Peptides against a protein of PDB entry 6EJA. Designs and how they scored, part 22

Target 1, 276 residues: chain A of PDB entry 6EJA
Amino acid sequence: VEYMPANPVRIAFVLVVHGRASRQLQRMFKAIYHKDHFYYIHVDKRSNYLHRQVLQVSRQYSNVRVTPWRMATIWGGASLLSTYLQSMRDLLEMTDWPWDFFINLSAADYPIRTNDQLVAFLSRYRDMNFLKSHGRDNARFIRKQGLDRLFLECDAHMWRLGDRRIPEGIAVDGGSDWFLLNRRFVEYVTFSTDDLVTKMKQFYSYTLLPAESFFHTVLENSPHCDTMVDNNLRITNWNRKLGCKCQYKHIVDWCGCSPNDFKPQDFHRFQQTARP

## One batch from the design tools (peptide; aimed at target 1 R160 G256)

Design b2_p14_7_s1 (made by RFdiffusion4, then SolubleMPNN; from b2_p14_7, 8 letters changed)
Fold by OpenDDE base, seed 3:
Structure b2_p14_7_s1 (fold): chain B 276 residues (1-276), chain A 14 residues (1-14)
Amino acid sequence: as target 1 above (276 residues)
Amino acid sequence: EPESGIDDRGPIPP
């Protein structure tokens, strides 16, 4: 028996897409689309063909929009966080889209629930924020992530400039860059002028893979820290043999791993009752 | 597999 909430939450899905992954995007979109949710899609500035395709989709669905601004993003780039932050601001300014949760998605990390299950779950825990932490030694995490290193994104490269210190009094955390954030916390991140948010935005503007730790760190050090749930409700397709060969050394001054895209057969993990 | 690929992250080896 599936619980049907009386006041179901509505989700703003943010998709950051690039390259020639039009078919993959189409498959993912079909798998996650529901008329009651909202979809905000950012297409990389360099991906003009994909942008045209996404625009066509957005014209067919009233609850699908494309960012009017486009960034040139790179793996591990600080600009990814900027993309999310700007998307959050945009979504908060869309008064005609009453969303309750912000969720980012990619083909490499999918929700493990059906739409009904996800909505039911989030409706029950609408005051919570869902971020998955690394669950290991924090000092090791800092070292491996290069959080104690200063990076500059410039000319489609993440330049390692030198060492830096973690801000005093801040408990740094992180893990998955896939998160489920409630509107209240998104509002806080977007509009707060407190020292925490201000300093963290500055700090993470020079951070490698900032989305993997920015929201964790801000949340856990904020007045909203009690809303933290160490679960992002995702299934990530990791394959170390394929994704951990320091394959990004040409664009970042750091070695790292990336998750692998899911195959079409994996989309059953996020089924919709009302598909387009 | 782990939640993240942090185990294989680090400085570029010489």
Scores: peptide ipSAE 0.265, ipTM 0.817, DockQ to the pose 0.596
OpenDDE base, seeds 1, 2, 4, 5: peptide ipSAE 0.225, 0.253, 0.219, 0.238; ipTM 0.800, 0.811, 0.800, 0.806

Design b2_p14_7_s2 (made by RFdiffusion4, then SolubleMPNN; from b2_p14_7, 7 letters changed)
Fold by OpenDDE base, seed 5:
Structure b2_p14_7_s2 (fold): chain B 276 residues (1-276), chain A 14 residues (1-14)
Amino acid sequence: as target 1 above (276 residues)
Amino acid sequence: DNESGIDDRGDIPP
């Protein structure tokens, strides 16, 4: 898998951070930082202390920037997708950052490969997009995700307004909200004015957990559909006892699971994991 | 464990 690529890919890491995750962020940042990559960090609008800390980091590294805009995001909120889409646009407009791949990260998810391995792998497969699917029945997925339900993000809550139909002719897919997308596909998502992108942006602006499905669905129904790889090269720290007890019902009109942030004692698993 | 947690998602029980 690992080789010395002639033209190594450069990665734009997008970090969406909130709360008091300063220590986790610092650990992750140190683990993934490389001078040849780019780091674009969004700090939740409500996390002012964290924002100040991240700004300090960005001043120390020329390849680290902080979003000048900040959103107040909630678990499952449509605004998370907006955050990614706006970040993608920003990154494409940064002509001084020649990145080849877009990778989102949080403290609950970590790449399973070293930098060298990741770069080698992505350099070999630079025309591919890496999205992990749910691996279940599609109808069940739609039902469980609430994709056939209309949600509105308002007042820090995801309100379920009623039922809706999946657009005709669209094959819906999804799974992990952690993905590796090549620049070509990001350009398509950002600038295309075709019916697919337009309709999906509208559709997913009223979707629960949109990042888990939007990019999958757009990719699979797009001219780029043949570039999909069902793997996100991630390890996620799941604990169902902690993360699957409908703990977000006060925020969203739906029940769901969430992963837990990695702690230092969890890092030993990275060496033993070959795939998600 | 399911990577997306999809198996444990659903409508809010009464």
Scores: peptide ipSAE 0.146, ipTM 0.788, DockQ to the pose 0.663
OpenDDE base, seeds 1, 2, 3, 4: peptide ipSAE 0.107, 0.144, 0.145, 0.121; ipTM 0.763, 0.787, 0.786, 0.776; seed 4 fails the geometry check

Design b2_p14_7_s3 (made by RFdiffusion4, then SolubleMPNN; from b2_p14_7, 7 letters changed)
Fold by OpenDDE base, seed 4:
Structure b2_p14_7_s3 (fold): chain B 276 residues (1-276), chain A 14 residues (1-14)
Amino acid sequence: as target 1 above (276 residues)
Amino acid sequence: ENEPGYDDRGDIPP
């Protein structure tokens, strides 16, 4: 018997999509769609076909919206964080969408629970934020992420400009760029004018793969630090053989590694992974 | 094994 909360949380799912993978998106959407949740979809500025497809979907569902603004993002680009931050602001301004959690999702990272389980869990822990840390040596993580390097996103490329220092007094952390953030923390990130948020927004505007570290770092150094849960309730498809070929060196001045999208044949992995 | 690939990132080797 699964616990049914009296006041179930409602989730704002944010999808940042690009390319022509309409079928894949459709599959993912069907897998995560529920009438009680909200879906805010950003389509890359360059993906016009996909945009048209997504618009069609949004017209069919009242709880699906597409960002009126579109950014041209690249792998590892700082603009991805901007996309999330702007989407967060938009979602907070949507008074008709009373969401409780912000969840980003991709084909490379799926919730490990059913919708009912996820809602039940989040309803129980609605005051918590779920970010998965890298789980390794933090200094190494910083080095490998290039957090001590200054990057500039320009002309669809992440240019490495030089070295930089981590801001004093800031404990940097990071890991998965797929997270579950409660509305309160999203409000803090969006509207706070404190030194932490201000400096981190500036810092991460010149950061490679900023979404993998920004929210972790802000949360852990914020008054909300006690809400940190080192779990994003996701299964991520890491296959180093496939995803760690430095395949993005043509667009970023760094050697990248990324998780792989789940394929239908990979579904069995969901049954083999331990639940948190 | 489904290990994260964070350690496999880094500067572009020569």
Scores: peptide ipSAE 0.408, ipTM 0.887, DockQ to the pose 0.762
OpenDDE base, seeds 1, 2, 3, 5: peptide ipSAE 0.163, 0.168, 0.196, 0.161; ipTM 0.778, 0.777, 0.794, 0.776; seeds 1, 5 fail the geometry check

Design b2_p14_7_s4 (made by RFdiffusion4, then SolubleMPNN; from b2_p14_7, 7 letters changed)
Fold by OpenDDE base, seed 1:
Structure b2_p14_7_s4 (fold): chain B 276 residues (1-276), chain A 14 residues (1-14)
Amino acid sequence: as target 1 above (276 residues)
Amino acid sequence: ENESGIFDRGEIPP
């Protein structure tokens, strides 16, 4: 019998979806849905069909909402961070949704634990933030990520404009763009006016794949630095043969790898006791 | 090796 916490954490799942993957989204949703959690879904501005489908789902469940605003996002685009930040603000303003953790999801990643295990774990470590670091040479990471390069998102493209310097006194880190953040840290990121948050928001507005580094960097340089856990509790389907062919060079002035979507058979790991 | 493939990124080759 798994230990049941007396005060179980409630999770705000943020889904950023695009394209025509309605069936895949539905399958994923069914796999991760629980009545005690919250689901906030952003649909790409260009994905109108998907938006209509998601709206239908949101009308059926009181704990599912769709962003009233929609951004046109691209792979590697700085706008993805904006999407997360705005979603965080929205979620903090939803007083009727008492969530404790922010978790972003896509079809390319999946929690490695069951709902009960995840809730039990996060309830025990509710004051921690879970971000997976690259775990290797940080200088190499900076170079490979292009963090020392200035990018501009414009006309559905990430333009490399030139070189830039890392801000003084900042220890840059990063890794996975899938994270589990507690509400307190989300509040800090959203509402703090300190120099760190202000500078990093500006810096990362011109950054490629900002979500892979922004939260790591902010957390590690913040007063909350001691809350970092180097684990995002995810399994990501990485296939270098499929995902590392510089396939996005037409969208971004950089070569990169992307994870592959999970298939329905992969969803067995996150079993729900209460499904829709 | 990094399982994430992050280190397979880089500048577009000529």
Scores: peptide ipSAE 0.194, ipTM 0.805, DockQ to the pose 0.573
OpenDDE base, seeds 2, 3, 4, 5: peptide ipSAE 0.026, 0.024, 0.021, 0.143; ipTM 0.614, 0.567, 0.619, 0.784; seeds 2, 3, 5 fail the geometry check

Design b2_p14_8 (made by RFdiffusion4)
Pose (drawn by RFdiffusion4):
Structure b2_p14_8 (pose): chain A 276 residues (1-276), chain P 14 residues (1-14)
Amino acid sequence: as target 1 above (276 residues)
Amino acid sequence: SDYDFEYEGRGPIP
């Protein structure tokens, strides 16, 4: 990541944010901002204060826009995938924004490498997609995710409605819902009317935590399957002993886990050279 | 590792 690219990638950052931490969001935005990238910010419908603050930012910079539509993106809700898919369509239709990669971030994410290094890395691997799979037993993943269950999002709640079959003829996979996707793959997901994309959009409209498997499943079974890199370029601070308290039991008909917040004792983790 | 995805601890509500 030390070299200087002659044709650097321009990155579309899609920020999906909620809550009250506007100053922290502004600090992270400062760290990731470059005049040659693009920023498309979705603010949860329920976070009006944060939305007003985000509008000030978008009014200041030409390469920053806010989604005019806003969803109540509850934990594990089917609406998160809807949010990504609509943002991808919007971004592809914005012809004045010639972006090469799609990167999703939350208000709780931070960069651990400089923009120069990120651009250099992605410029070398511009035809790759970066998704992290669970890598362990797939039947256990399907069960723990509830992918064989039918869910419906209404009234800001995920209702479990019954069982369903895993469709035949495709491999189902999943893992992290944080990723980096190139423009070619985003176009395929958005505009393709082939049997895989159409049916997976239907299947995942009624799925818990859809973003943790929709893009994996589509990519692995698509003509772009040979572009997958099993690494999302993220460090996620999982600590099961603390983060799996079924804390979202009142929002979804399921038990879930979330990553812990980093502390000072974790600083050495951001210096690992093992994987990008 | 720090790069592994975690899904354990999930399931139906007891």

Design b2_p14_8_s1 (made by RFdiffusion4, then SolubleMPNN; from b2_p14_8 with F5V Y7F E8D)
Fold by OpenDDE base, seed 2:
Structure b2_p14_8_s1 (fold): chain B 276 residues (1-276), chain A 14 residues (1-14)
Amino acid sequence: as target 1 above (276 residues)
Amino acid sequence: SDYDVEFDGRGPIP
């Protein structure tokens, strides 16, 4: 018998999708859809076909909405953080959607738990935030992430402009850009006018892969720092054999790679994987 | 970890 919470948490799933991954999106949506949760979908400004498809889905489900605004995002672009921040604001302003947790998703990552397990778990730990850290040397992380470099997103490219300093007194952290954030922390990030949030929003607007570090850094330096759990409850589909071959150098002035989208044959992993 | 695969390949363009 599994524990069923008396007051189960409701989740706002934010899906950031692009390209022609209609089938992948459909599979993921079917896998994660539940009537008690909310789904807010951002479709890249350039992905008009996908946008039309997603709009059709949103019309069929009352708990599915599509962002009325659309950004053109690139791999590693600072605009991805803007997308999340704006979506958070939107979700907080949706008074008819009483969500408790914010969870971002793409076709490259998937929650490892069933809905019931996830809800039970988050209901038990509703005051916590789940961010997975890199688990390595922090100085190395900073160097490899290029956090000490200034980037500018312009013309679908992340331009490296030069060196910069990390703000004094800030402990930088990061890792996975897949996170589970409670509403309280999202409110803090969205509406706080304190020096930390203000400075970090500015700092990360010129950061490569900002979503991998912004929320970690803000959380750990905030009054909410004691709510961090170093786990994002995700399975990421990496092809380890391929390695990283600096495949995005044409988009960003930095070497990096990304996980692969899940394929139908990959979904068997979700059934066999358990993690506390 | 899965993140390590990506992270290890990151850095300045040679």
Scores: peptide ipSAE 0.261, ipTM 0.828, DockQ to the pose 0.540
OpenDDE base, seeds 1, 3, 4, 5: peptide ipSAE 0.248, 0.264, 0.252, 0.259; ipTM 0.816, 0.835, 0.824, 0.826; seed 3 fails the geometry check

Design b2_p14_8_s2 (made by RFdiffusion4, then SolubleMPNN; from b2_p14_8, 4 letters changed)
Fold by OpenDDE base, seed 2:
Order: sequence, then C-alpha cells, then structure tokens
Structure b2_p14_8_s2 (fold): chain B 276 residues (1-276), chain A 14 residues (1-14)
Amino acid sequence: as target 1 above (276 residues)
Amino acid sequence: SLYDVEFDGRGPIP
C-alpha cells in the first residue's frame, strides 16, 4: 500500500518543445499526464506544425494550456531562461491553477517515479527545492560553462563577446537544467526586487545555457538557500560520446554537450530505476 | 549514475 498524503501537492509541468518532436511529446505527455496536475506548454516560435498539434491537445484537457506567446529559442540561448521566467509568471497569475511545484520537462529526461510516488515524495518535502548540481570542481565548471564569458543571443546565434567577471559575493553553482521548484521559491524568483534576483537576471541574460545555473545560483545565495536538495529526480539520457562532439559551434561560440532524446528502446531504463 | 550531468566536453572552440 502506497502512502497517500492528506494534502497532495499539485504540479505545474512546463514543457518547452520544438521541432518535429510530436511523437516524443505525445509519449511523454501520456506518461506524465494526470488530472490533478497542470501542464503549460511552450512551443518554439518556428515550430508551427507542432504548435497546432499542441493546441489541439490543450483543447481536450482543461488542465493543459499553451503559452499565448512564443519565443524562438536556440540551444544554449539565454532566451530559454526568459521562457521559463515568463512561464513562471504566467503560472503564478493563473489563480485557477493552484499548483505547488514547478517541474520542467523535455524529451531528454524522464521522471523516475510514478505519479503517486512523486506526489507522495513532494508532499512530504513540499518546502524543498530539487536542483542537481554538477558535483565537481566549481572553478572547472565555471570555465567549462563559460560563465566567465559574456554571450549575446542575436540572430539565432550565441555570440561570445568577451570576458566578464562573476559578481562579487555570489557563489555560482549549476548542473542540470531540469529542476523541481516549490511555488514559494518561484514566487521569490518572479517577484523579488532584491539585489540578488535583479543582478542575476541581468547576469544570466548574457549567459550560455542559463537554466543550468541560474536557479542554482539564485537559490544558494538567497534566503531560501536551506531548501536546496541536490537531486532532480530525473533519468537523463546522457551519452558523452554522442553528446559532446562540439556539434553546436554553428549556433553558439562554445563547445557543448547535450543530452540525447529518449528513444523507445531507452524506456526499459525507466522500469529498472530505483528510488533516489 | 543516471543523474549525472556531463560537462567534460564543454569549453572554448579549439
């Protein structure tokens, strides 16, 4: 018998999708859909066919909505953070959607728990934020991520403009750009006018792969720092050999690694994964 | 670990 919380958390799933990933999206949606949760889907501005498909889905489910705004995002682009931040604001303004957790998803990762397990777990730890750190040398991370470099997103390219300094007094951290954030922290990020949030939003607007570090850094330097859990409860399909070939140099002035989309043959891993 | 994030291949373009 699985433990059922008296006041189960409700999750806002944010899906950022692009390209021709209709099949992947459909599979993921079927896997994660539950009537008690909320789904907010952003479709890349350039993916019109996918947008039409997603709109059709949203009309079938009252707890599925599509962003009325659409951004053109690129791999590693700063605009991805803008997408998340705007979606967070939207979700906070949706008074008819009483969500407790914000969870972002893509075809590159999958929750390791069943819905019941996830809800039970998050209900028990509803005051915590789940961010997975890189777990290595932080200085190396900064260098390899290019956090000490200034980037500008323009014309579907991330231009490296030069060097920059990390703001003094800020402990930078990062890792996975897949996270589970409680509503309270999302409110803080969205509405706080303190120096930390203001400076970090500015800093990360010129950052490569900002979502991999922004929320980590803000959280760890904020009054909410004690709520961090170094786990995002995800299975990520990383393949170093395939994902780290500097294949994005035509898009960004940096070599990068990216997780691979899950394929049907990869799903066997989900069933064999133990609880973290 | 299935939770590991790989960054070893990242860096400046050679």
Scores: peptide ipSAE 0.232, ipTM 0.793, DockQ to the pose 0.768
OpenDDE base, seeds 1, 3, 4, 5: peptide ipSAE 0.222, 0.191, 0.178, 0.209; ipTM 0.781, 0.777, 0.762, 0.776; seed 1 fails the geometry check

Design b2_p14_8_s3 (made by RFdiffusion4, then SolubleMPNN; from b2_p14_8, 4 letters changed)
Fold by OpenDDE base, seed 1:
Structure b2_p14_8_s3 (fold): chain B 276 residues (1-276), chain A 14 residues (1-14)
Amino acid sequence: as target 1 above (276 residues)
Amino acid sequence: SIYDVEFDGRGPIP
């Protein structure tokens, strides 16, 4: 019998979707939907068909909303962080949605726990933030991520302008851009005016793949640093052979890997993998 | 680790 918490946490799922991923989105939505949680969906500005589909879904469920604003995002673009930050602000302003955790999702990953397990776990550790770190040489990570390089997002391209210095006194970290953040930390990131948050927002506005490092770095250098848990409680369908071919060089002045969408035949992984 | 896969293929364009 699964432990049932007396005060179960409620989750705000933020879905960032684009293209023609309607089928994948529908599968994910069915898999993660629960009446006690909230779903906030951003559809890329250029994905009008998908936007129409998502709007139809949002009209059927009171706990599903679509962002009234839409950004044109690119893989690795700094604007993705802007999307998350704006979504966080929106969610904090939704007083009728008392969420406790922020969880971002795409069609490329799934939570590895059942809803009951996830809720039970997060209810027990509601004061913690779950961010998965790279777990390797940090200097190598910085180089591979291009954190010491200045990028500018313009005309649907991430331009590498040159080298830059990481701010002094900041311990940079990162890893997965899939995270579970508690409301308190989201409030801090959204509304704090301290030097850390201010400087990091500026720094990461010129950063490639900012979501893979921004929240890690801010958290670990903040007064909330003791809430860090090195786990994001999900599976991402990584296939190096398919996803690591420097396929985005026409969009970003950098080589990278991207996860693959889950297919029905991939779902067996959920039964085999206990931890990410 | 899946993260090894994620980061090994990243870097400047050759």
Scores: peptide ipSAE 0.229, ipTM 0.806, DockQ to the pose 0.568
OpenDDE base, seeds 2, 3, 4, 5: peptide ipSAE 0.213, 0.213, 0.203, 0.221; ipTM 0.789, 0.798, 0.797, 0.784

## One batch from the design tools (peptide; aimed at target 1 R149 G175 W254)

Design b2_p15_1 (made by RFdiffusion4)
Pose (drawn by RFdiffusion4):
Structure b2_p15_1 (pose): chain A 276 residues (1-276), chain P 15 residues (1-15)
Amino acid sequence: as target 1 above (276 residues)
Amino acid sequence: SDYDFVGWEGRGELP
C-alpha cells in the first residue's frame, strides 16, 4: 500500500447512520474525506436531530449528498438491504459521480489506515469484491441466522412468521454485512434480471439480517464468483461473552449479537500486519 | 482471530 497509483480509484462511501453522535460522525467524516471521493449519507428516519446536522455537511461540499428517502433501519431489519439496494441504484444513476467502489460505514466505524493507503490497495485490486464469510459450518450458520425462517418487517418490528425452504441449486453463504463492492458487481446486482438476482431479491425481502448473506449468496452464485476475496478489510470487535445478551428481543423475533466498543487497551490491534 | 466473523454464533430463537 506504499506505491502511488497512476489511475486511483474514486470511492462512493455510503454512510448509514442513526442516533445522537453528530460530533463523532463529523470527526470520522473528517478522517475519511477526500475531494475525489463521494459521500452518500442515509440518516435513519427516527433520527431527525442527526439529519439536520448532516444536511449542514452536505450543503458545504459538492461531493456529499443525503438520501432524500429515509428508512427506519431497525436492528436486523429487512429494510437495511432495501436501503443498500436503493442507494446503489441512486449512485449508479448519478453520472456526475464516476465511482469505482462501494463502501458502507456506520457512525460507529473508524478508519485504521490512511486514505492514501486505502486508495493504493483498492487501485491494485479494483476488479475484486471484499466480503467476509463465516467460514465455519454452513448448516449451523443458516440456523443461527434464521435464514430458514420467514420474517416480515412492519411497525418497526421483525415478525417471525414460520419456516421456509432453502432454495435448491444455489450455495447459501454469509457473514459480515460490512464490505467493499466494485462498481461492476453493483451494476449486476442492481440491473440484472437473471434468475439468481430476481429470486434472491424476493427471498431476502423477508429475511432477518439480509445484508449478512444476500451479497455473499448472489456473488458466489453469479458470473462474478471468481472476484470474491474472503476478507472485508474490517476489524470487528466481537466479544460474545458481553455482546450476545439477546438485547434486541423486543425489536426482532430472534436473539442477536453486536460488536463491543473498542477501548484504549485495543490500540495494538489496529497495527496487525496479518491481513489487510 | 480478529478477522473472523463470529457475530452469528450466539444467536437463536427466543427462550

Design b2_p15_1_s1 (made by RFdiffusion4, then SolubleMPNN; from b2_p15_1, 6 letters changed)
Fold by OpenDDE base, seed 1:
Structure b2_p15_1_s1 (fold): chain B 276 residues (1-276), chain A 15 residues (1-15)
Amino acid sequence: as target 1 above (276 residues)
Amino acid sequence: SIYDEDGHDGRGPLP
């Protein structure tokens, strides 16, 4: 029997969706929906059909909202971080949504725990932040991520402009762009005016795949550094043969891997994955 | 992510 916390945490799920992933989104939504949580959905500016579909869902559920603003995002684009940051600000300004954790999701990953288990776990560790690090050579990570390179998002492309220096005194880290952040840290990231947050926001506005490193780096160099847990509590549908063939070279001046959307036939993988 | 489940990565400059 799972322990039921006296003061269960409530989660703000943020979904960033694009294209025609209506079926995938519907499956994800059904899998994660609970009346006690909140769902904030951003639909790419170019995905009008999907936007209409999501709006219909939001009208049916009081705890589902759609961003009134919409960005045109690309894979690896710096604008994805902007999307998350703006979503965080919006969620903090929603006084009628008392959420405790921020969790981003896509059709490519699921929480590895049931809702009850997840809530129980997060309720016990509500002061912690869950960010999965790469777990390898950090210098290699920096090189492979292109963090020492300057990128500019323009005309739906990430242009590599040249080399850059990582700010001195900053311990850079990163890994997964899927994270679980507590409200307190989100408040810090959103409203802090200290040099760390200010400089990192500037630095990562010219960064490829910024969400894979921004929150890690900010957290580890912040007064909240002791709250980091090296785990994102989710399973990702990796298929190297399909997802690691430099398929985005026409969009970004870099090669990378991307996970695949979960399908019904992939369900058995959840049972085989060890829980943290 | 930079690494897959097996610890391999496909990140890097364009070929």
Scores: peptide ipSAE 0.063, ipTM 0.724, DockQ to the pose 0.432
OpenDDE base, seeds 2, 3, 4, 5: peptide ipSAE 0.048, 0.030, 0.033, 0.022; ipTM 0.695, 0.684, 0.669, 0.662; seeds 4, 5 fail the geometry check

Design b2_p15_1_s2 (made by RFdiffusion4, then SolubleMPNN; from b2_p15_1, 6 letters changed)
Fold by OpenDDE base, seed 3:
Structure b2_p15_1_s2 (fold): chain B 276 residues (1-276), chain A 15 residues (1-15)
Amino acid sequence: as target 1 above (276 residues)
Amino acid sequence: SIYDYEGHDGRGPLP
């Protein structure tokens, strides 16, 4: 039986898009669009064609906005986290958009639930935050992620500068860079001036793939730690054969993997899957 | 599988 919330949550979807993937974006947008939610789209500074396309979409829907600022982001770049953080601030300052949850999406992942199911679920658990952890050896995670290495994003490259230490007293965690965060936690991350948030923002400004670990780490070490749920309610189109070829070595002084964009033929999985 | 850890095994220093 599906839960019927008396006060259904409203979701702010943040889309960070780049390149010329207009068709893919359109498919994703159609799949997730609902009149009761909000959509905030950042287009890479270098993707002018896509920006024009997204602007056209935003003009058609009152609940769709495009970031007035645009960053030039690279795979694994620290600037991606900056993009999310600035988007969070913007969304909190939009008083006419009463959203309850922040959800980031890309063409590589989709919510596993229908809109009604997602809203019902989040309305029931509106005080929780949904972050999927790696579920493996944490020391190995740190090493493989390069969290013990200092990176500098400069000139469209992630330069590995040397080794660094994990901050003392901090329990580092991470996994998926796709998350569902409630407004309360987003407010905390955005506006808190406590030592944790301040230090983590600084630490992760020199971190490779920061979005895969920042929110996990901040949440688990924060007063909101009891709100974490180890699930992001996503279907991710992984293909290690295609996505794990160290294909970003020209951009980052590190090897990594990337999920693949969903194709129309992949959509059948949404009907068959009830949980990640 | 519809879910996999986001490239953990394929990450590391450049070869």
Scores: peptide ipSAE 0.080, ipTM 0.710, DockQ to the pose 0.687
OpenDDE base, seeds 1, 2, 4, 5: peptide ipSAE 0.069, 0.063, 0.055, 0.052; ipTM 0.726, 0.730, 0.708, 0.694

Design b2_p15_1_s3 (made by RFdiffusion4, then SolubleMPNN; from b2_p15_1, 6 letters changed)
Fold by OpenDDE base, seed 2:
Structure b2_p15_1_s3 (fold): chain B 276 residues (1-276), chain A 15 residues (1-15)
Amino acid sequence: as target 1 above (276 residues)
Amino acid sequence: SIYDYDGHDGRGPLP
């Protein structure tokens, strides 16, 4: 049992979902739901069935909302970052949702702590941002990520157009596309007009898997750089044999890996104290 | 992601 913080943080969970896995989503939702947190769900524009299901859920809970806008996203697409950024803006404009942290979730990458542990931890470190870096050679990271390549998302494909350079004076970093960001940093990313944020938004609009690097890079080059913690408090369901076969070559002009969705039995790793 | 727990990666340009 964790201590009860005097001012517990409230979390905005952002879910970006697609397909027809309504039952799986329901299981995940039940595993992460808490009355004190907020849930903002984006459903892929093409996933109408799932959208209807999610809308039903949102009508049952006052702290669950569905994005009124919907994007057609693909694996590795720049549109995923756009989805997060727009969601951040929306959440900041929701004055009735006083959230302290932004956390993205999927069935493939899951928090490893209970709600009480997570809240206690984040309440203790409410001024920090949690981004997991690759922890290896940065030059290799750039090459492997294709950050020195220009990509265009069009017609449900990430087209590799050519080479590009990393912007001058920018220290690029990245790793996990699962992060925990405090409200202050989200505000900065959303509303800042400085050269860093402006240029990075432009740069990453032509980037493959932008969420794996954008927030890392922005944070580390920003006035908020001292708030970075190299940990995203996640467990990833890796299966090398299944996840690393260049299986996305039909979608993107690049090879990549992806984790597998967690099974229902894995959800015990994020136990909520209060269930709806 | 480019790395798993053991640092394995399958990311890179198309063959």
Scores: peptide ipSAE 0.083, ipTM 0.741, DockQ to the pose 0.399
OpenDDE base, seeds 1, 3, 4, 5: peptide ipSAE 0.074, 0.101, 0.068, 0.027; ipTM 0.731, 0.745, 0.733, 0.640; seed 3 fails the geometry check

